Peptides against a protein of PDB entry 3EFO. Designs and how they scored, part 7

Target 1, 262 residues: chain A of PDB entry 3EFO
Amino acid sequence: SQLADLYKSCETDALINFFAKSAFKAVLHQPLKVIREILVNQTAHMLACYRKNCASPSAASQLILPDSMKVLPVYMNCLLKNCVLLSRPEISTDERAYQRQLVMTMGVADSQLFFYPQLLPIHTLDVKSTMLPAAVRCSESRLSEEGIFLLANGLHMFLWLGVSSPPELIQGIFNVPSFAHINTDMTLLPEVGNPYSQQLRMIMGIIQQKRPYSMKLTIVKQREQPEMVFRQFLVEDKGLYGGSSYVDFLCCVHKEICQLLN

## One batch from the design tools (peptide)

Design b1_p9_2_s4 (made by RFdiffusion4, then SolubleMPNN; from b1_p9_2, 4 letters changed)
Fold by OpenDDE base, seed 1:
Structure b1_p9_2_s4 (fold): chain B 262 residues (1-262), chain A 9 residues (1-9)
Amino acid sequence: as target 1 above (262 residues)
Amino acid sequence: KSWIEELFE
């Protein structure tokens, strides 16, 4: 069908770029509440339309997403949780203006990474491989106390270290004997020169490649105060300023879809 | 498939 073909041709990354810029333009003349409602409604309507016209018959309680839009809800939730669209007094006008301006100038690839960061398990690196490690979902549930993770969103880069990170990896990356000796004030990794260090630097270089901004590196130790900043980039979790988790958002969207189809 | 799409398979 024509509609099925439309969904097959749909690029979620392009959609989120469009919705983000549209919403961030609308904040200048529309209430935030209205903008958020429109975004949720658009998401629900698109998915409801697919379910009604393209999806195989299934139980009404099941959420069916087309392959091309599997990541639309998570992107939309990330957009809704952006400070530009939140009505919180803790968020300064300057921060809102800054974030708005950033997104308004982003291309499709930039906004994709901005709204959903790459979270890479660095502790699993194969020093003989030239491939990037497989990313994991941006949630605290995917972290491990024994692990080391690299997070990048095109603007910031974080190296997160679990409290039980392997000492040999710490030595390989930082040339220090233990977790406690890591200096989190540094913004550059030392030139240790071993294969693991070189591989990590290569990965960081690949991530930085073709990004319009140089990403500042922040080293984060688990359970230290700066980890709270890092956790804000775990976009599938509940937001600090009232934003929903991905799971909760899916429930919300599902409810609205059901209402539309009833 | 993009890397993010693979995460949500």
Scores: peptide ipSAE 0.494, ipTM 0.940, DockQ to the pose 0.782
Fold by OpenDDE base, seed 4:
Structure b1_p9_2_s4 (fold): chain B 262 residues (1-262), chain A 9 residues (1-9)
Amino acid sequence: as target 1 above (262 residues)
Amino acid sequence: KSWIEELFE
């Protein structure tokens, strides 16, 4: 059907950009609660329409996402969890204004990365490969105490180190013998010069490419206080300020879809 | 497919 074709051609990243900008514009004259409700409703309506008109009737009770919109819910949840749309006193007006303005000027690619960061397992780097490591889902469940991960959202870059990250990699990256010796106050990686270090630097460079802003590097050790900042970018998890996990959001959306269709 | 779409396959 024409509708099915429409969904197939839908660009979720463009939609998120649109919704983000629309919502962030609306905050100037609409209550946050209303904006959030609209976003959820729009999500549910779009997906309900798909299920009604495009999906197999045999799975009426199941949440069925079109391939083109499979990432829509996660993006929408990330949008809903953005500080601009949160009415929390802990978030300063300046911070909201800053992020609002940033997003308002973002292109599709920028907002895509902004709302759902790239989380790369650096501990799996192949120094002989020119390819970036495959990203993993932005959730704590995908981290490992033995791992080293690089996270980037176009504005910030984090290097997260597990408490049991390999000393060899630590030596390779920081030129120190152990996790305990890593200086988290550093904003730049040292010029160690070994292949692993060079590869990591190259990857960081690639990530930085075509981004409008220079991403400051923050080194984060697992179980240290600054890790909490990093965890905020694990967008599929529950947010610090009460935002839902991706799973919970899916449940919410599913419930609303059912209400719309039943 | 985009990198993010691959994550949610």
Scores: peptide ipSAE 0.502, ipTM 0.942, DockQ to the pose 0.829
Fold by OpenDDE base, seed 2:
Structure b1_p9_2_s4 (fold): chain B 262 residues (1-262), chain A 9 residues (1-9)
Amino acid sequence: as target 1 above (262 residues)
Amino acid sequence: KSWIEELFE
């Protein structure tokens, strides 16, 4: 059908860019509660329309998403959890204004990475490989105490180290004997010069490529205070300021879809 | 497919 074709041609990254800019513009004129409700409603309506007109018969308990919009809910949840759309006194006006202006100038590719960061398990790096490691879902459940992960959202870059991360990798990256010796105040990796260090730098360079801003690097140790900042970028988890997890958001959207269709 | 789409397959 014509409608089915429209959904097939839909680009979620373009949609999220549009919704983000629209919402951030609306913040100046409408209550945050209303904006959030509109975003959820729009998501539910789009998916409900697809289910009604394009999807094969299925159980009501199942959330059916077209292939082109499989990532729409997660992006929408990330948008809803952005500080610009959160009504929390802990968030400063300056921070909201800054984030708002940043997103308003972002292209489609920029906003895609901004709302859903790349999380890379660099502890599995093959120094002989020319390929980037496969990204993992942005959730604490994907981290491991034995692992080292690189997170990037186009503005910030984090190197997260598990408490049991391999000493040989720590030595390779930081030229120190153990996890405890890592200085988290540093914003640049040392020039160690070994193959692993060079590979990591190459990966960081690839991630930085074609990004409009130079990403600030933050070294994060598991279970230290600065890790809390890092965890805010694990966008599929529950937010510090009341934002829903991805799973909870899916349930919310599904409920609304059912209400629309039943 | 984009990298993010691959995560949600």
Scores: peptide ipSAE 0.496, ipTM 0.940, DockQ to the pose 0.790
Fold by OpenDDE base, seed 3:
Structure b1_p9_2_s4 (fold): chain B 262 residues (1-262), chain A 9 residues (1-9)
Amino acid sequence: as target 1 above (262 residues)
Amino acid sequence: KSWIEELFE
């Protein structure tokens, strides 16, 4: 059908870029509550239309996402949870203004990475591979105390270390004996020179490629204070300032779709 | 498929 073809041609990354810029423009003349409602409504309407016109009757009561829009809800939730659209006193006006300006100038690829970061399990690195490790979902549930993860969103880069990270990896990356010896004030990894260190540096380099800004590296130890900042980039989890988890957002969208179609 | 799409399959 013509509608099915339209959905197949839909590019979610372009949509999220458009919605982000539109919302951030609207912040100047509309209440934040209204903007958030519009975004949720738009999401629900798009998906409701798909269900109505493209979904099979047997699955009519279920939340059905077209393949082209499977990642739309998570991006929309990330947009809704952005500090620009949150009216929390804990968020400074300067931070809102800064992020607003940044997003307004972002291309499609930039905003895609910005709203949903790459989280890479680097503790599983194959030093013989030239490929990046497969990303994992941006949630605490995907972290492990024994793991080491690299997170990047185009602006920031974090190296997260579990409290039980393998000493051999710590030695390989930092040239120190243990987790306790890692200096988190470092913004650059030491040039240790072993294959693992070199591979990690290569990965970081690849991630940095084609990004308009140089990402500063922040080393984060699990259970230390700076980890709180890192956790804010686990975008599928519940937001610190009242934003919903991805699962909760899906539930909300589903309810709204049902209301639209019933 | 993009890397992000693979995460949500």
Scores: peptide ipSAE 0.496, ipTM 0.941, DockQ to the pose 0.779

## One batch from the design tools (peptide)

Design b1_p10_1 (made by RFdiffusion4)
Fold by OpenDDE base, seed 5:
Order: structure tokens, then C-alpha cells, then sequence
Structure b1_p10_1 (fold): chain B 262 residues (1-262), chain A 10 residues (1-10)
């Protein structure tokens, strides 16, 4: 159908960029609650239309997404959880203004990475491979105490270390014997010179090369205070300031779609 | 509400 073709041609990253800029413009003249409702409504309407006109009949318990929009809900949830759209007193006006201006100038690729960071399992690196590790979902459930993860959103870069991260990798990255010896005040990795360190630096370089801004590196130890900041970028989890988890958002969207189709 | 099952269609 013509509609099916339309959905196939949709680019989620472009849509998110559009929705983000539209919403962030609207904050100047509309209440945040209204803006959030509009975004959810638009999402539900698009998906309801697809289900009605393009998808095969399915059980009520199923959320049917076109392939072109398979990640629309997760990005939309990330947008909704951005500090600009959150109505919480804990978020400063300055922070809202800052992020608003940032996003208003972002291209499609920039906003995609900004709203949904790359989370890379660095502990799984094969020094013999030139391939980048596959990104994992931005959730605490994907972390491990034995793991080391690199997170990047185009503005910030975090190197997260589990409390039980391998001493060999710690030695390889930081040239220290143990987790306890890692200095989290550093913003640059040492030039250790071994293959693992070199590969990590290469990966960081590749990530940085694609971004217009120089990303500040933050070293994060699990269970230390700075980890709280890091966890804010695990966007599929429940947000600190009232944002929904991805799962909860899917339930919300599904409910709205069902209401539209009943 | 039951958690919906996500199904993507090409």
C-alpha cells in the first residue's frame, strides 16, 4: 500500500531530530506537560495508523512496529526523558537552556547519538581484530561487575569499570595493578603502549572523529559517587528525575495505541 | 497492564 511504502521510507533518526527540535522550540510557548503529551500522542498515532492500515492482524498484547520505526519508541522515550522536557525542580534552568541550545543545532547523526549513547563492552575487545565491538543496550542490565564499558553520547565519554573488572585489563589500560589503584580524577588515559591500550585508544579516536565536539573522558568506578552521573546515560532504565524505563514507555505507547484503535 | 510483545514488520 501507499502507506506501507511511506513507512518504509521513514528514517527514525530524522524523525527524532525533527521531534526534538520541534519540542525544544515549543518549550518557549507551551507547557512541558502539553509538549510531552503531544509527543506521545504523535508516536501513538503513527504506530496506530501503521497497525491499522499496514500490519497484519495481531493479538492485542502485541506492539507492532514497522521496521523503519523499530527504534522510534526508544528514541522517543529518550527525548521525553531529556532534562529540557522534564518538569522537575531538581533540574536547573541553566542546564535546560544549555541542552536545548545544543540539540537545536544538532544534525541527525548528532541527535541520534545524543539521545541514545553508544555503550561498548571494552572488556570483550579482541586485540587481533580491527572491528569495533558491538554496542549493547543502554541499561544497567547489560553491565557486569566483571566488565569494562565505554559510553559516548557525542558530548561525554565515560569509561565504566566494574568492581571485579579483570586486573589484566586494568593493568593494560591504566598501568596499575588493581581496581583500587585507578585514579578517577584523570581525564586522559595513560600511554601504556600495549595492544589493548592502543586498541582502546583507537576506538575512542574513531568515536571522537565522528563528533563535532571534543568529548571529555570521565573514569567511573562502579559503586563510587560518579557512577550516579554515568547511570543517567543508561537511557533505557528508569530516569532519576521521573523518566520511564523503555519497557514502561512501551507499555504506555501500547496502551495509547489500543485506545486509538478501540 | 500486561507487558506488550514487541514485533517488528519489515
Amino acid sequence: as target 1 above (262 residues)
Amino acid sequence: LDEPTVHTIP
Scores: peptide ipSAE 0.058, ipTM 0.696, DockQ to the pose 0.134
Fold by OpenDDE base, seed 3:
Structure b1_p10_1 (fold): chain B 262 residues (1-262), chain A 10 residues (1-10)
Amino acid sequence: as target 1 above (262 residues)
Amino acid sequence: LDEPTVHTIP
């Protein structure tokens, strides 16, 4: 059907860019609560329409998404959890204004990365491979105390180190003997010169490529205070300021869809 | 991204 074809051709990254800019424009003349409700409703309506007109019959308990929109909910939740749309006094007006203006000028690729960061397991690097490691979901559940992860969202870059990260990798990256010796105040990795260090630097370079802004590197040790900032970018987890986890958001969307269809 | 735990239709 024509409608089915429409869903097949849908570009989720373009949609999230549109919704973000639309919402951030609306902030100037509508209450934040209303904007959030509109976004949720729009998401639910699109998915309800698909379930009604395009999807095969299934149990009411199942959330059915078109393949083209399989990641729409997670991006939408990230948008909803952005500081621009949150009514929290802990978030400064300046920060809201800054991020609003940034997103208003972002292209499709930029906004996609901004709302859902890349999280790369660096500890699994193959020094002989030119390919980037496969990104993992942005959740604490995907981290490991024995792991080292690189996170980037187009504006910020973090190198997260587990408390039990391999000493050999620490030596390879930082040229220090142990986790405790890593200086987290530095914003540049040392040029150690070994294959692992070179590979990591190459990966960082690739991530920086085609981004309009230079990403400052922040080195984060697990269980230290700066990790709290890093954890804010684990966007599938429950937000610090009351935002839903991805799982909770899916439940919310499913409920709304059911209400629309029944 | 990895596929979610939801059902998707191509």
Scores: peptide ipSAE 0.056, ipTM 0.728, DockQ to the pose 0.205
Fold by OpenDDE base, seed 2:
Structure b1_p10_1 (fold): chain B 262 residues (1-262), chain A 10 residues (1-10)
Amino acid sequence: as target 1 above (262 residues)
Amino acid sequence: LDEPTVHTIP
């Protein structure tokens, strides 16, 4: 069917870019609550239509997503959790304005990375491989106290260090003997010169490549104050300012879909 | 980013 073909050809990243820009434009003329409701409604309607017209019959308890839009909910939730669409007083008008303008100028690739960061397990690097490590889901559940993770969203880059990060990796990256010796005020990694350091720098370079903005590097130690900022980029988790976790959002979307189909 | 196309919502 034409509808089935439409869903097959759908590009979620393009949709999110569109929705983001539309929503951020609407902020100037509509209440944030209304904008959020519209976004959720649009998401639900699209998915409900698929379920009704394209998907095979399934249990009511199942959320069925077209393959091309399988990540739509997670990105939509990220959009909804963006400071531009939040009414919390803790978020300054300046920050909202800044991010709004940023997104309004972003291409599809930029907005994709912006809303859903890359989270790379750096501690798993193979110095003999030229391949980037596979990104993990942006959730605290994917972190480990023994791990080192690089997070990037096109604007910020974080190197997160677990409290039990391997000393040999710390030595390799920072040329210091232990976690405690790492200076988190650093915005640049030292040029240690070993293969691991070189590979990490290469990865960082690749991530930075073709990005419109130079990403500021922040070194983050687990359980230190700056980690709170880092955790805000774990977009699948519950947001600090009222945003839902991905799981909760899925439930919300599912509920609305069911309502539409009933 | 990989995501299942089917989610069971409790």
Scores: peptide ipSAE 0.056, ipTM 0.755, DockQ to the pose 0.904
Fold by OpenDDE base, seed 4:
Structure b1_p10_1 (fold): chain B 262 residues (1-262), chain A 10 residues (1-10)
Amino acid sequence: as target 1 above (262 residues)
Amino acid sequence: LDEPTVHTIP
């Protein structure tokens, strides 16, 4: 059907870009609560329409997503949890304004990365590989106390170190003997010169490539206070300012779809 | 409601 073809051709990243810009424009004229409701409603309607018209019959307990929109809920949840759409006094007006303006000027690729960061397990880095490590889902559940992860969203870059990060990697990256010796005030990695360090630097360079903004590096140790900032970018988890986890959001969307179809 | 089962349709 024509509708089925439409869903097949749908690009989630473009949709998110559109929704983000639309929502962020609407912030100037509509209450945040209304905007959030609209976004959820639009998401549910799109998916309900698919289920009704394109998908095979399924049980009510099943959330059916077209392949082209398989990550739509994830990104939508990220959008909903963005500071621009949150009515929290903890978020300054300037910060909201800043992020709003940023997103309003972002292309599809930029907004995609912005809303859903790239999280790379660099502790698994193969220095001989020409490929970047495979990104993992942005959730605490994907972190490891023994791991080292690089996170980037186009604006910020974080190097997260587990409390049990391998000393050899720490030595390789920072030229210090242990986790405790890592200086988190550093915004640049030392030029240690070993293959691992060089590879990491190259990866960071690649991530920075074609990004409109220079990402400042923040080194984060697990269980230290600055980790809280890092955790804000684990967008599939429950948000600091009341945002839903991805799982919770899926449930919410599912319920709304069911309401639309029943 | 239990967590919905997610299916991706091509």
Scores: peptide ipSAE 0.059, ipTM 0.703, DockQ to the pose 0.150

Design b1_p10_1_s1 (made by RFdiffusion4, then SolubleMPNN; from b1_p10_1, 3 letters changed)
Fold by OpenDDE base, seed 4:
Structure b1_p10_1_s1 (fold): chain B 262 residues (1-262), chain A 10 residues (1-10)
Amino acid sequence: as target 1 above (262 residues)
Amino acid sequence: MEEPTVFTIP
């Protein structure tokens, strides 16, 4: 996908892997607040250095990112919003420990996908194409009530269905006549056998390939309770547990850069 | 020289 290629083309993935592991190691010895501050500080310092030494003069209101680091902020925000770095009682110690250990063993590619999921518009599938649909940004703004989206982060897989998703696609995927008939308790798609179903299954298979863990599928209907879990993976939006949106984080980073340079 | 990405922060 274009988005995936964009991320992979950057050294940011390696940096995030490093920062993630460093931070997740540090949680054993340092307060979370300090760790988060360090991460933000590092981000700001790197970008400030670029602005000071490499970038052309620009307005104070502008955040300037080098091409090689254009996705650093979004990744960093995702890292900061990870449950391991959040001190929230709603997150169990076991969950934090689990994710911490997972990330500590992840390679660059795995951590990339883990922190920024792949979100695919399944409703746009071309059954005659062997190419995966282009991923979209992980934000609610990119969803559509008429759409069907597949999200995967290497650990979890979600199939999100808009309330107005096409009945034809629903029939094709689930072999039921309408949105209301979809059973969200299933963890496997039925083997309907039509081209669309087969294509979707193929895509899911491709996504699962080269991943060290088997991703459990969760079917999510828009506006139902389980959607809240899905929304946690829309990492560019505001986090459920106090994390900032991507835009807010950019603002935060910008302010810190300005403080460093002025 | 690398082309920078510019965001205007409100």
Scores: peptide ipSAE 0.185, ipTM 0.786, DockQ to the pose 0.432
Fold by OpenDDE base, seed 1:
Structure b1_p10_1_s1 (fold): chain B 262 residues (1-262), chain A 10 residues (1-10)
Amino acid sequence: as target 1 above (262 residues)
Amino acid sequence: MEEPTVFTIP
């Protein structure tokens, strides 16, 4: 898919890994506010340079990204919104320390997945196909009350169920008659044995493969309290603790670029 | 030459 191609840019992956590790190292010696400003400035400067020297003439209202960095802003925003770079009392010091250490040891592929999770529409599975479903953008706007989605970031795995999830799929996955009967305290899917269940398990297995950590599965029902945790991984949306949406971040970057070029 | 991605900023 176009999305898959977009996020498989090796150069961007390497850059975000570098920026993440650099920023997380800097946390030890510099104020968080300064670090965030540096990251934004670096992003703007890189893109300003491209616009000035490489891009075709365009309207001032247009943000132009080079192909090699077309996904850099979204990853950068994810980095900026990471708890390590946030100074909020709601985020424990232990959590920040933990995530900092994790990222400091991550390779390029791991950090890519960590900052931008895979979000897969499980309700669209073709049991006769060996292909994985195409990932969707990590935003609430891509969810459906009638859908079932699997989210994974290399550390956590979530199975999100819309309030109107198809009963037949619920039966196929959980072997229960309805959405209300799903036990969200479970961390393992039952071995129902039907083709749909088997395919889902296969997909989960594939996602888990080649990852250094075993991802715990969390079952999430839409509109229940645990969904709030899940929504934190919809990284293109506005963050709970003051982080910007991807769109807002793009606007911010664009303004800064214009300031640099004018 | 690279093909750019263009976003229209409001």
Scores: peptide ipSAE 0.185, ipTM 0.786, DockQ to the pose 0.433
Fold by OpenDDE base, seed 5:
Structure b1_p10_1_s1 (fold): chain B 262 residues (1-262), chain A 10 residues (1-10)
Amino acid sequence: as target 1 above (262 residues)
Amino acid sequence: MEEPTVFTIP
């Protein structure tokens, strides 16, 4: 059908870019609550239309997404959880203004990465491989105390270290004997010169090359204060300022779709 | 029709 073709040709990253810029523009003349409601409603309507007209009948407990929008909900949730659209007093006006202006000028690829960061399990790196490690979902559930993860969103880069990170990797990356010896005030990794260090630096370089802004590197130790900032970028989890987890958002969207169709 | 992505909502 024509509708099916429309959904097939739809690109989630372009939609998110459009929705983000539209919403961020609307912030200047509409209440935040209204803007959020519009975004959720638009999402629900699009998906409801697909379910009604393009999808095969399924159980009421099923949320069905076209392939072109299979990640629309997660990105939409990230957008909704952005400080620009949150009405929390804990968020400074300056931060809102800053992020608003940034997104208003972002291209599709930039906004995609901005709203949903890359989270790379670098502790699993194979020094014999030239391939980038596969990104994992941005959730605490994907972290491990024994792991080391690199997170990048086009503006910031974090190197997160679990409290039980392998000493060998710590030595390889930082040239120190243990987790306790890592200096989190550094913004650059040392030139250790071993294959693991070189590969990590290469990965960081590749990530940086794709972005227009120079990303500041922050070293984050698990259970230390800076980890709180890092966790804000685990966008599938519950937001620091009351934003929903991805799972909760899916439930919300599903409920609204059901209401539209019943 | 397009092959959909299906999530089971708890």
Scores: peptide ipSAE 0.180, ipTM 0.794, DockQ to the pose 0.404
Fold by OpenDDE base, seed 2:
Structure b1_p10_1_s1 (fold): chain B 262 residues (1-262), chain A 10 residues (1-10)
Amino acid sequence: as target 1 above (262 residues)
Amino acid sequence: MEEPTVFTIP
């Protein structure tokens, strides 16, 4: 059917770009609450239509998504959790204005990365491989105290170090003997010169490549104050300023879909 | 059409 074809060809990243720009334009003349409701409603309607017309019958407890939009909810939640769409006193007007303008000029690829960062397990790097490590979901549950992770959203880059990060990797990356010796004030990694360091730098370079802005690198030690900033980019977790976790949002969307189909 | 993604909502 034409409808099935539509969903098959749907590009979530393009939709999110569209929704983001539409919403961010709307903030100038509509209440934030209304904008958020519209976004949720649009999401629910799209998915409800799919369930009604394209999906096979399933249990009421199941949320059914076409493969092309399997990540629509998570991206939508990220959009909803963006400071531009949140009216909290903790968020400055300047920050909202800044991010609004940024997104308004972003292409599809940029906005995709912006709303859902890449989180790479750096501790799993194979120096003999030319392949980039597979990204993991942006959730604290995917982190490990023994791990080292690189997070990038096109504007910021974080190198997160678990408290139990392997000393050999720390030595390889920072040329220091231990976690405690890592200087978190650094904005650049040292050129240690070993294969691991070189590979990490290469990865960072690839991530930075073709991005419109130079990403600021922040070294983050687990359980230190800067980690709080880092955790805000774990977008599948509950937001600090009223944003839902991905799981909670899925429930919300599911509920809305059910209401539409009842 | 590809197999849909299914989430079980608690």
Scores: peptide ipSAE 0.184, ipTM 0.793, DockQ to the pose 0.436

